# Peptides against a protein of PDB entry 6IDX, part 90

Target 1, 380 residues: chain A of PDB entry 6IDX
Amino acid sequence: KELAKLSADVTFATEFINMDGIIVLTRLVESGTKLLSHYSEMLAFTLTAFLELMDHGIVSWDMVSITFIKQIAGYVSQPMVDVSILQRSLAILESMVLNSQSLYQKIAEEITVGQLISHLQVSNQEIQTYAIALINALFLKAPEDKRQDMANAFAQKHLRSIILNHVIRGNRPIKTEMAHQLYVLQVLTFNLLEERMMTKMDPNDQAQRDIIFELRRIAFDAESDPSNAPGSGTEKRKAMYTKDYKMLGFTNHINPAMDFTQTPPGMLALDNMLYLAKVHQDTYIRIVLENSSREDKHECPFGRSAIELTKMLCEILQVGELPNEGRNDYHPMFFTHDRAFEELFGICIQLLNKTWKEMRATAEDFNKVMQVVREQITRA

## One batch from the design tools (peptide; aimed at target 1 L140 Q181 N324)

Design b2_p28_5_s1 (made by RFdiffusion4, then SolubleMPNN; from b2_p28_5, 15 letters changed)
Fold by OpenDDE base, seed 4:
Structure b2_p28_5_s1 (fold): chain B 380 residues (1-380), chain A 28 residues (1-28)
Amino acid sequence: as target 1 above (380 residues)
Amino acid sequence: MSREERRRRLMEKAARERKEEIEKKKAA
C-alpha cells in the first residue's frame, strides 16, 4: 500500500527503478502463486505500484515478459477475479496496447473483444470504463486489415447493443470518464467513414456507374423488371438517362459520376444514397419524385443535396478528427443502429427536403437552406 | 495530473501517431 502511494512520486520511482524494484513486482505477478495469505490485496497493490511506476515513462513497456502478459490477460479472461485486480489488469493492458505495437500483437492473441464485452455487462461503471478504454486502444492500434474486421457489422452490433443497454441505459448516471470513453469510441467509429469520404469515384468504373444507374432504376423504374438489360444504348436512351439524372438532381446530368469526384464526401455520399434507396425505398422515391415533377423552380435537387448533406454531416460529426483528451460529448443515437450514420443521413435528408419546401427555396437559396439545416441538426 | 488525465493524453498521442503513419503510407 505504501509502495503504491510512493510510486506516484517521481523521485521515489526513479530510486525504486534503479534498485530493480519494478522487476521484483513483475516477478510477483509472473509467479502466479496464490498460496500467500492476503494474495489478492498484495497483488492489487503490486499492480497499482507497477502502473504508477510505468506511468513515469522511465521504463519501456516492452520490458514485460510474455508470462507477465499472459498473467494479466488471465485476470481479464477469468470470470472469478477480484474487482480490484480486474480493474488494474484492464488498465495495464490498455497502457501496453497504447504504448507498444509489439505488445498490441501479443495482447490481441490472448484476449478477445467478446471477453471484454462481458465486463460491460456488470454494474460497476469503473470496470465498464476500463473495458471500453481497452476496446478503444485495441481498435486504435489494430492494423488496417484488422480494423475492417473490427468493423465487422456483427461484432459492432453486439458491442453497440451491450453498450446501449448496460452502459448508456444503465441504472447509474454516466460519469465523466465513461462519457469520455464513449466519445473516443464514437470518434474511432466515425473515422472508419474517412476512407469512403476521401475516396473519389472513378468515372470509368462500370461497377460504380451501375450504382448510379440503380439509383435511377429505383426512382423511376421501381415496378419494372430488371430484365430490360441496358445493352442497346441508342442515343435516345442516353438522352433519356440524362433527363433522369437531371430529375435526380445531379449537377452533372450527362455524367453523374463526376459529382462524386469531389472529396469530401466522395463515395460516402453515394453509399448514403444507395442505402436510402434500398433500405428506405419509399422515402427515397417520394423525395425524388416530389422534386422531379415540379416545374415551378422550387425543385430540391436530391443528388446535390445528398452530397452536400453528407459533407455537412461529416463536418458536424468531425469525421477524421482525433479524439480530444478534454471532450466527453457522445451521441447515444449512434449506439442504437448498426448503420447509424446512414440512418442519420436518411433523417437529415428528409429534414432538408422539408426545410426547402418551407422556405420556398430555389436553386439560388441552396446555401441558405443548408445553413438552416445545419443549425437544426446541431441543436437537436 | 491524475492517472485518468495521463491515460487520455496517451490515447490522444497514440491516435496522432496512428494518423501520421496512415498519412505517410498514403503519400508513399
Scores: peptide ipSAE 0.523, ipTM 0.936, DockQ to the pose 0.847
OpenDDE base, seeds 1, 2, 3, 5: peptide ipSAE 0.520, 0.513, 0.517, 0.522; ipTM 0.935, 0.934, 0.934, 0.935

Design b2_p28_5_s2 (made by RFdiffusion4, then SolubleMPNN; from b2_p28_5, 11 letters changed)
Fold by OpenDDE base, seed 3:
Structure b2_p28_5_s2 (fold): chain B 380 residues (1-380), chain A 28 residues (1-28)
Amino acid sequence: as target 1 above (380 residues)
Amino acid sequence: SSAAERRRRLQEEAAREARKAKEEKKAA
């Protein structure tokens, strides 16, 4: 207890570290010896002293043994652990992950997303904060190829709904640090869209062209069985498709693939359009047909609108930006659905279509409509 | 708290490093 208090002083910490005192603390944790009276209290003070000593930055985090890591991870993975030990263990794991890539690799093997999510289902906001902070640390230190797998694990384990119900809708005010960690998690989640946002469509890729053809099929051939291979179109069918792509509101109605060569939003716009068409088919068909049946100059071009809206949403949500240490603004809406970006797109495209009608807009008013829609989205 | 400030700094540093690693992997 006295050591834990004194360890906050840099002079004491320097002397204690020079006497190999930190090694003694690590060995106490490594031993796991529960035979001592007041073991839990002693351990809590040991972990406090260890954290305070390491916070001076005098000793590298890489000095810790694999046995130490396993003991700390054990305190986080055990269902019945003292709250004081759990909190300090989460803080130690977070610090290990943030300070060392080698420790990240070891910790990522010892703990699961499911174990961390269990620590969100508590009334203690400090434990919840450390659990989210550790999730964020693991996500930040993960190799790029594993980040999508982590996001899929979050969906499978209902991370968003658990955060919404136990943190955001909790009976306690959200502290500034929790708000920041929720913001960081949001930024990291949106940055998964960056690859698709920066992917240009290849007009020669048949699979990508088949997605555009599927958008046409869903809008205009809703009763026709998909079994008719898209490739066998006679010249009359090609001319028919050009008309359909015009009705879909593509800028390049001859080759709609060219509309997706601009990055941002690249292929992310096509992903949003396809999501809308498959998940919200009635809404998609309604928006397309309401504008395709107009012979007046007041048609809202769906394809162009979807692309520019996707770009606008990426700008508003700062997709691809780094988490800023000064920010604590998070959107509760993004914790309501695993596909929250695509769902937001589906809401905003309906808002755009409504706003276009209300303004009696023409193609010349397009930028004005987009400005009004931007203001509506940013005020909501 | 000083601990929270250190966390935020380390998270931002980790984000910068992760971006750099991603850019290096795309350039290879």
Scores: peptide ipSAE 0.543, ipTM 0.933, DockQ to the pose 0.952
OpenDDE base, seeds 1, 2, 4, 5: peptide ipSAE 0.511, 0.508, 0.504, 0.508; ipTM 0.924, 0.923, 0.923, 0.923

Design b2_p28_5_s3 (made by RFdiffusion4, then SolubleMPNN; from b2_p28_5, 21 letters changed)
Fold by OpenDDE base, seed 1:
Structure b2_p28_5_s3 (fold): chain B 380 residues (1-380), chain A 28 residues (1-28)
Amino acid sequence: as target 1 above (380 residues)
Amino acid sequence: DERFKKRKELMEKAAKERKKEIEEKKKE
């Protein structure tokens, strides 16, 4: 206990480290000697002292053994561990992950996100905060290939539902530290959209063009048999498609793929359109047909609007930016749905279409409508 | 909490390092 207090002092820490004190603490953890009276209390203070000593940055985190890592991970995976030990173990794992890529690799082998999710189901907000913090650390340090897998684990209805029900909708006010961790998790989740946001459409890729054709099919041929493969349309079919792409509100009516070559929002805009068309088909068809049937100059160009709205949402949500220590502004709505960005797009495109009508806008008013919509989204 | 402050600072540092790595890879 006194060691844990004194370990916060840099002078004491330096002398204790010079006496191989950290090595002694690590060996105590490694031994797992449960035979001592007050073992749990002693272990909690040992872990506190270790963490405080390491927080001075005098010793590299890479000094820890694999046995030490396994013991700490063991305390996190055991169902009947003292809360005091669990909290410190989560904090140590977080620090190891953040300070060392080598330790990240070892820890990622010893613990699963599923094990950390179990610590979110408790009523203790401190434990919940440390569990989310460790998840965030693992997510931040994950290599590109594993990051999508972690994202998919987050997209598991289970993690989002647990965060929503046990953390956000819990009977306790969200503390600043928890709000920050939820913000970090949100930012790291949105950063998965960056790849699609920065992916240019290839206008020569037929598979990508077939997605645009599918948008046309859903809007205008919703009752037609899907067996009408987008065959190499005769010149008459190309002319027909050009008309349909104009009615869809693309800027390039001849080759709508060109509208998706700008990054941002690149392919992310097409993903949003396709999601809307497949998941909210009635809403999509309504928006397109309400504007395509207008003979007046007050048509809202859906394709252009969807692209610019996707770009605007990326700007508002700061897609591709990394978490800032000073921020704690998380959006609960992003924990309510697995495809929350696409659902937000679906809400906002309806808002845009409504605002366009209310303003009696023309194509010349496009930027003014987008500004009003931005203000509406940022005030909500 | 001083511990939470230190962790936030460490996470931001790690985030900034990762950003640099991503930006360097985008230049290659």
Scores: peptide ipSAE 0.349, ipTM 0.874, DockQ to the pose 0.840
OpenDDE base, seeds 2, 3, 4, 5: peptide ipSAE 0.337, 0.333, 0.342, 0.349; ipTM 0.870, 0.867, 0.871, 0.874; seed 5 fails the geometry check

Design b2_p28_5_s4 (made by RFdiffusion4, then SolubleMPNN; from b2_p28_5, 18 letters changed)
Fold by OpenDDE base, seed 5:
Structure b2_p28_5_s4 (fold): chain B 380 residues (1-380), chain A 28 residues (1-28)
Amino acid sequence: as target 1 above (380 residues)
Amino acid sequence: SARFERQKRLQEKAAKERKEEIEKKKEE
């Protein structure tokens, strides 16, 4: 206990480290000698002293043994009653992951995100904070081959639901440290959209064209059984589709695929449109038909609007930006749904359509409408 | 806490390093 307090002093830390004191602390952890009276208390103070000593940056984190790592990971992976040990163990793992790629590799073999999620279900906000911090650290240090697995873990209903219910909607005010970790997690989550945002549509890819065709089908052929593959009249069909793509509000009525070649938002806009069309079909059809039935200059171009709105949302959410150490702003709504970005798009496209009508906008007013919508979204 | 401030800096550093690695691989 006294050592843990003194370890915060850099002069003491330097002298203690010079006396191999930190090695002694690591060996105490490695030994796992539960036979000592007050072992849990002793261990908690040992881990505290170790952290305080290491926080001076005098000793490399790479000095720790694999046995030490396994012991610390064991305290996290095996539910222990001692909150103090768990807290320090999570903090040590976070520090190890952030400071050393080699330690990351070893830790990633010993612990799973699923195990860390269990530590979010506790009432202790410090434990929750360190658990999220460690998840963030693991995600940040994950090699490319493991990023998809981490992405999938973040996409899991379970993590988001637990964060929402046990952290955000918890009975305790969110501290600055937790708010920052939630912010970082959110930034990392939004960065999963970056790939799609930067993916250009290939106008020659039939599978991608079929998605655009499906958007047309859902909007205009919703009552037609897909079994009526209409026969060989290819040219009249092309002209018909051009009209349909105009009614859908694409800029390129002949080849709507060209509208998705711009990055950002690339294919992410098409993903949002398809999600809206499939998951919120009635809303999608309503928006499209309300504008397609207007022969007046006040038609809201859905396709163009969806693309520009997706781009705007990416800008507002700072998709592809790095987490900033000074920020702690997070959006609780993104923990409410697995497809929260697409759901936000669905809300915002309705807002855009409403705003367009209220402003009696024409195509010339497009940028003004988008500006008003941006202001509305950023104030919400 | 001083620790919290260090961890934030390390997170930002790790994010930067990751971005640089991704960018490098896109150029190869």
Scores: peptide ipSAE 0.475, ipTM 0.916, DockQ to the pose 0.921
OpenDDE base, seeds 1, 2, 3, 4: peptide ipSAE 0.473, 0.474, 0.474, 0.472; ipTM 0.915, 0.916, 0.915, 0.915

Design b2_p28_6 (made by RFdiffusion4)
Pose (drawn by RFdiffusion4):
Structure b2_p28_6 (pose): chain A 370 residues (1-223, 234-380), chain P 28 residues (1-28)
Amino acid sequence: KELAKLSADVTFATEFINMDGIIVLTRLVESGTKLLSHYSEMLAFTLTAFLELMDHGIVSWDMVSITFIKQIAGYVSQPMVDVSILQRSLAILESMVLNSQSLYQKIAEEITVGQLISHLQVSNQEIQTYAIALINALFLKAPEDKRQDMANAFAQKHLRSIILNHVIRGNRPIKTEMAHQLYVLQVLTFNLLEERMMTKMDPNDQAQRDIIFELRRIAFDAETEKRKAMYTKDYKMLGFTNHINPAMDFTQTPPGMLALDNMLYLAKVHQDTYIRIVLENSSREDKHECPFGRSAIELTKMLCEILQVGELPNEGRNDYHPMFFTHDRAFEELFGICIQLLNKTWKEMRATAEDFNKVMQVVREQITRA
Amino acid sequence: SLRREKMTAAISQEDRERAEEIKQAFEE
């Protein structure tokens, strides 16, 4: 108890650390008996002292043994133990992950997505905060080529709806540190879109060109003389600036292939809305048609700007858009809503092709005021 | 706070460079 009190003082901490005092603590956790059952209070003070001593930055986090790591991960992976032990255990794991790629790799193997998510279902906001913080730390430290798989795994176990039901709509008001973790989670989530945003279409890749052909088919085949007239104009009546080679329009980065993903999502998941938008504007040879392809690419870019896809998380922000915690595919759903808004605004302005940038500005103002 | 400093320090240089490139792309 006394050690937990004094370890926050650097003057004391240095003295204790210089006698390998941290090893006394780690050895106790590694091999001490009945710690959770008979000595939980002692164990809580031990973990408090350990974290206070490590927070002085005198020694590397890489000093910790695999045995110590496994024991701490064990306290998190178990059907919940004492709240004080769990809070400190989650905090120790977060610090290990943030401070070492090696520790991240070992910890990622010792804890499951389901175990971490289950700790969000406790009524204690600090436990919830550290759980989200550990999840954020795993995302921050995951290799670029593993982060997407981790996101899918957390999504399949319902991380989003659990946060929505147990944190955002929970009884306890969200305090500043929890709000910060939600902000960081949202930033990391949007940043999963950044690779596709910056990926150019290869116009010479037939498989990619066939995706555009499929998009056009879904809409034009819903319309016979009128259908023929649409196809004679290649992709003009689908609204692409490059009428003959629309794949070239997807070399603009941002938004790149993310725009294509959004269009395909709208066509497949919301086929009626996609067909309505395209057919209202595919036979219009007055200058008043809203160009779908050009509008979708620019809207995708605009949404990426508004939502700050690619921005790094920082210490000063705690903001988040709660509606993104209400749908597994909220970004794509937002695209669909905004493309309908864009078409409505276009018609309200009796807009022509020359008005394209003005309409996009009005849409930007509509979205950002909402 | 210390926790936030740790979080910021955990961001790799490669991620910072990619973010800056993305910012420049939007400025183009």

Design b2_p28_6_s1 (made by RFdiffusion4, then SolubleMPNN; from b2_p28_6, 14 letters changed)
Fold by OpenDDE base, seed 4:
Structure b2_p28_6_s1 (fold): chain B 380 residues (1-380), chain A 28 residues (1-28)
Amino acid sequence: as target 1 above (380 residues)
Amino acid sequence: SLRRKRFMNAISEEERKRAKEIEELFKK
């Protein structure tokens, strides 16, 4: 206890480190000898002293053995661990992950997100905070390929649900540190949209062109069997498609693929449109047909609006920005749905369409409508 | 907090550069 308290002092820490004190502490953890009287209390103070000493930055985190890592990971994976040991073990793992890529790799092999989810299903907000902080550390240090896997995994869907139900909707006030960790998790997850946001459409990619054609089909041919192969390239059909793409509100109604060459929002806008068209088909068809049937110049160009709205949402949500140390503002909506960004787009595109009608806007008012919609989204 | 500082320090220079480039794209 006294050692743990004194370890916060840099002068004491320096002297203790010079006496190989950290090595002694690590060996105590590595031994795993539960036979000692007051083992749990001794271990809790040992882990405290270790963490406080390492926090001075005098000793590299790479000094720890694989046995030490396995013992600490063991304290996190065991169902019956003292809360004080668990908290310190989570903090040590977080620190290891953040300070060393080598330790990250070893820890990522020993600990699953599933094991950390169990620590979110508790009433202790400190334990929940340390668990999310470790998840955030693992997410940050993961290679980009693995970050997407972490987000798409069934474990992530479960993680989202657990965070929503046990943290956000918990019967306790969310502390500032938990709010910060939720904010960080949100930022890291929204940054997965960056790739699609920065991906330009290739006008020569047939698969991407087929998505635009599918948007047309869903809007105008919803009852028609997909079996009418696009192949009978009669000039009449090309002229028909140009009219349909104009009715969809694309800026380039001859070649709508060109509208998705701007980054941001690139292909992310097309992803949002396709999601809306497939998941919220009735809403999509309604929005498109209401505007396509207008002859009064008050038509809202869906394609253009969807692209600019996607860009606006990326800006509002700060997609691609780094977590800010001082921020603790998270969006609870992010945790309500697996496809939260696309669902937010679906809500906001309806808001945009409504606002356009209420303003009796024309194409000349486009930027003004977008500004009003921005204010509405940011105040909600 | 020390924790938050540690997290921020763990962000790679490459990620910082990419974030800055994206921020500049939205300001244009």
Scores: peptide ipSAE 0.487, ipTM 0.934, DockQ to the pose 0.845
OpenDDE base, seeds 1, 2, 3, 5: peptide ipSAE 0.265, 0.261, 0.267, 0.270; ipTM 0.782, 0.780, 0.783, 0.786

Design b2_p28_6_s2 (made by RFdiffusion4, then SolubleMPNN; from b2_p28_6, 12 letters changed)
Fold by OpenDDE base, seed 3:
Structure b2_p28_6_s2 (fold): chain B 380 residues (1-380), chain A 28 residues (1-28)
Amino acid sequence: as target 1 above (380 residues)
Amino acid sequence: SLRRKRFMEAISEEERERAAKIKELFAE
């Protein structure tokens, strides 16, 4: 207990470390000997002292043994562990993950997302905060190829719903640190959109062109049996498609694929459009047909609007940006749906379409409409 | 916060460079 208090002092810490005191603490954890009187209290103080000593940055985190890691991971994985031990163990794991890639690899093998999720399903906001902080650390340190897998694993385990129900909708005010951790989690998750945001459409990729054709089909052929591919010659088909792509509001009516060559938002805009068309088909069809049937120059160009809105949302949400140490603003909506970005797009595109109508906008007013929509989104 | 500092320090240089490039693209 006294050691834990004194370990916060840098002078004491330096001397204690010079005497190999930290090694003694690690060995106490490694031994796992539950036979000592007041073991839990002793262990809690040991972990406190260890963390405080390591926080001085005098000793490399790489000094810890695999046995130590397994013991700490064990305290996080075991049910009914003392809250004081659990909290410190989560903090130690977080620190290990952040300070060492080698320790991250070892910890990622020992700790499952499911084990961390269990610590979110508690009433203790401090434990919840440490659990999310560890999740964020693991997410950050994960290789890029594994980040998507980790996010998918979170979705499968309803991490977002658990956070929503047990943290955000909890009967307690969200503390600043929790809000920060939720913000970080949001940033890290939205950064998974970066690849698609930075992927240019290949105009020669038939599979990508087929997606654009599917958007046309859903909008205009939803009632037509796919069997009646009109046997009209290739030129009539091209002319028909050009008209349809104009009605869809693409800038390039001949080759809409060219509209997705700008990065950002690249293919992410097409993903959003396809999501809207498949998941919210009635809304999509309504928006497209309302504008396709107009001949009054007040048509809202859906394709162009969707692309620019996707770019705007990426900018507003700071997709691809690093988490800011000072920020604690998170969007609760992010935790309401697994496809929160696409759902937000679906809401915002309806808002855009409404705003366009209210402003009686023409194509010349496009930038003005987008500015008004930006203001509406950022105020919400 | 020490925690927040550690988190930021744990971000790779590659990720920082990528984020910087993205930020530039949105500023254009």
Scores: peptide ipSAE 0.515, ipTM 0.941, DockQ to the pose 0.852
OpenDDE base, seeds 1, 2, 4, 5: peptide ipSAE 0.502, 0.507, 0.505, 0.509; ipTM 0.938, 0.940, 0.939, 0.940; seed 1 fails the geometry check

Design b2_p28_6_s3 (made by RFdiffusion4, then SolubleMPNN; from b2_p28_6, 14 letters changed)
Fold by OpenDDE base, seed 3:
Structure b2_p28_6_s3 (fold): chain B 380 residues (1-380), chain A 28 residues (1-28)
Amino acid sequence: as target 1 above (380 residues)
Amino acid sequence: SKRRRQQMAAISEEEKKRAAEIKELFAK
């Protein structure tokens, strides 16, 4: 206990480290020997002292053995560990992950996000905070190829739902540190949209063209049995498609793929449109048909609006920004749904369409409508 | 917080560069 307190002092830490004191602490953890009276209390103080000593940055985290890592990981993976030991073990793992890529690799093999989820299902907000912080550390240190797997682990309906139900909707006020970790998690989650936001549509990619064609089909052919598309000649089809793409509100009526070549929002806008069309089909069809039937120049260009709205949402949500140490603002809404961004898009596109009608806007008012919608979204 | 500083320090320089580039794209 006294050692743990003194270990916060840099002078003491330096002297203690010079006496190989940290090696003694690591060996105590490695031994795993429950033979000592008050083992749990002693271990908790040992882990505290170890953390405080390592926090001085005098000793490299790479000095820790694989046995030490396994013991610490064991304390996190076992269901009946003392809360104090668990808290310190989570903190040690976080620090190991953050400070060493080699330790990250070893820890990522020993610990699953599934094991950390159990520590979110507790009433102790500090444990929950350390668990989320370790998840954040693992996410930050994950190589780009594994980030999508971690993203899929976040997209595990289970993690999001548990955070929502046990952390955000918990019976306790959220502390500033938890709010910060939720903010970091949210930023990291939004950064998964970055790839799609920065992906240009290839106008020659048939699969991407088929998505645009599917948007047309859903809007205009949804009542027609797909079997009865009359074999009318290719040229009449092209001219009809140009009309349909105009009614969909694309800027390039001939080749709508060109509207998705600008980054941001790139392909993310097309993803949002497709999500809306498939998941909220009635809303999508309504928006498109209400505007396609107008001859009064008050039609809201859906395609253009969807692209610019996606870009605006990316800007408002700061997609691609890094987490800031001073911020603690998280949006609970993004924990309510697996596809929260696309759902937000679906809400905002309806708001845009409503605002367009209320303003009696024309194509010349497009930027004014977007500014009003921006203000509405940022005030909500 | 030391913890928050460590978390921020764990961000790669490549990610910082990408974030800066994206921020510049939205500022135009």
Scores: peptide ipSAE 0.444, ipTM 0.927, DockQ to the pose 0.813
OpenDDE base, seeds 1, 2, 4, 5: peptide ipSAE 0.437, 0.438, 0.037, 0.440; ipTM 0.925, 0.925, 0.685, 0.926; seeds 1, 2, 5 fail the geometry check

Design b2_p28_6_s4 (made by RFdiffusion4, then SolubleMPNN; from b2_p28_6, 10 letters changed)
Fold by OpenDDE base, seed 3:
Structure b2_p28_6_s4 (fold): chain B 380 residues (1-380), chain A 28 residues (1-28)
Amino acid sequence: as target 1 above (380 residues)
Amino acid sequence: SLRRKRFMAAISEEERERARKIKELFEE
């Protein structure tokens, strides 16, 4: 206990470290010897002292053994661990993950998402905070190729719903640190959209063209069996498609793929459109057909609007930006659905369509409508 | 917060540069 307190002092820490004191503490953890009276209390203070000493940055985190890591991970994986030990263990793991890529790799092998999620289903907000902080650390240090897999694993384990129900909708105020961790989690998750946001459509990729064609099919041929593609000559078919792409509100009526070559939002806009068309088909069809039947120049160009809205949402949500250490603002809506971005897009595109109608906008008013919609989204 | 500083310090230079470039794209 006294050691833990003194370990916060840099002078003491330096002297203690010079005496190989950290090594002694690590060995105490590694031994796992539960035979000592007050083992749990002693261990809690040992872990505290270890953290305080390591926080001075004098000793590399890479000095820790695999046995030490396994012991700490063991404290996090065991359901009946003392809260004080659990909290410190989560903090140690977080620190190890953040300070060392080699330690990250070892920890990622020892800890499951399910184990961390269990610590979110508790009434202790501090434990919840440390658990989310560790999740964020793991997410940050994960190789880019594995981040999506990690997010998918979280979705499968209902991480978002658990956070929503046990943290956000808890009968207690959210503390600043928890709010920050939720913000960080949001940023890290939205950054998974970066790849799609920065992916240009290849106008020559037939598979990507088929997605645009599917948007057309869903909008205009929803009642027609895909087999009844009218066998009309290639030219009439092309002319028909050009008309349909105009009605869909694409800027390039001949080759709508060209509208997705701008990054941002690149392919992410197409993903949003396709999500809307498949998941909210009635809403999609309504929006498209309401504007396709208008001859009064007050048609809302859905395709163009969807692209610019996607870009706007990326900007508002700061997709691809780093977490800010001072920010604590998170969107509760992010935790309501696994496809929260696409759902937000679906809400916002309806808002845009409504606003366009209310303003009696024409194509010349497009930027003005987008500005109004931006203000509406940012105030909501 | 030491935690927050540690987190920010753990962000790779590559990620920082990427984020900077993305931010620039939205500021244009």
Scores: peptide ipSAE 0.526, ipTM 0.945, DockQ to the pose 0.791
OpenDDE base, seeds 1, 2, 4, 5: peptide ipSAE 0.510, 0.515, 0.512, 0.515; ipTM 0.941, 0.942, 0.941, 0.942; seed 4 fails the geometry check

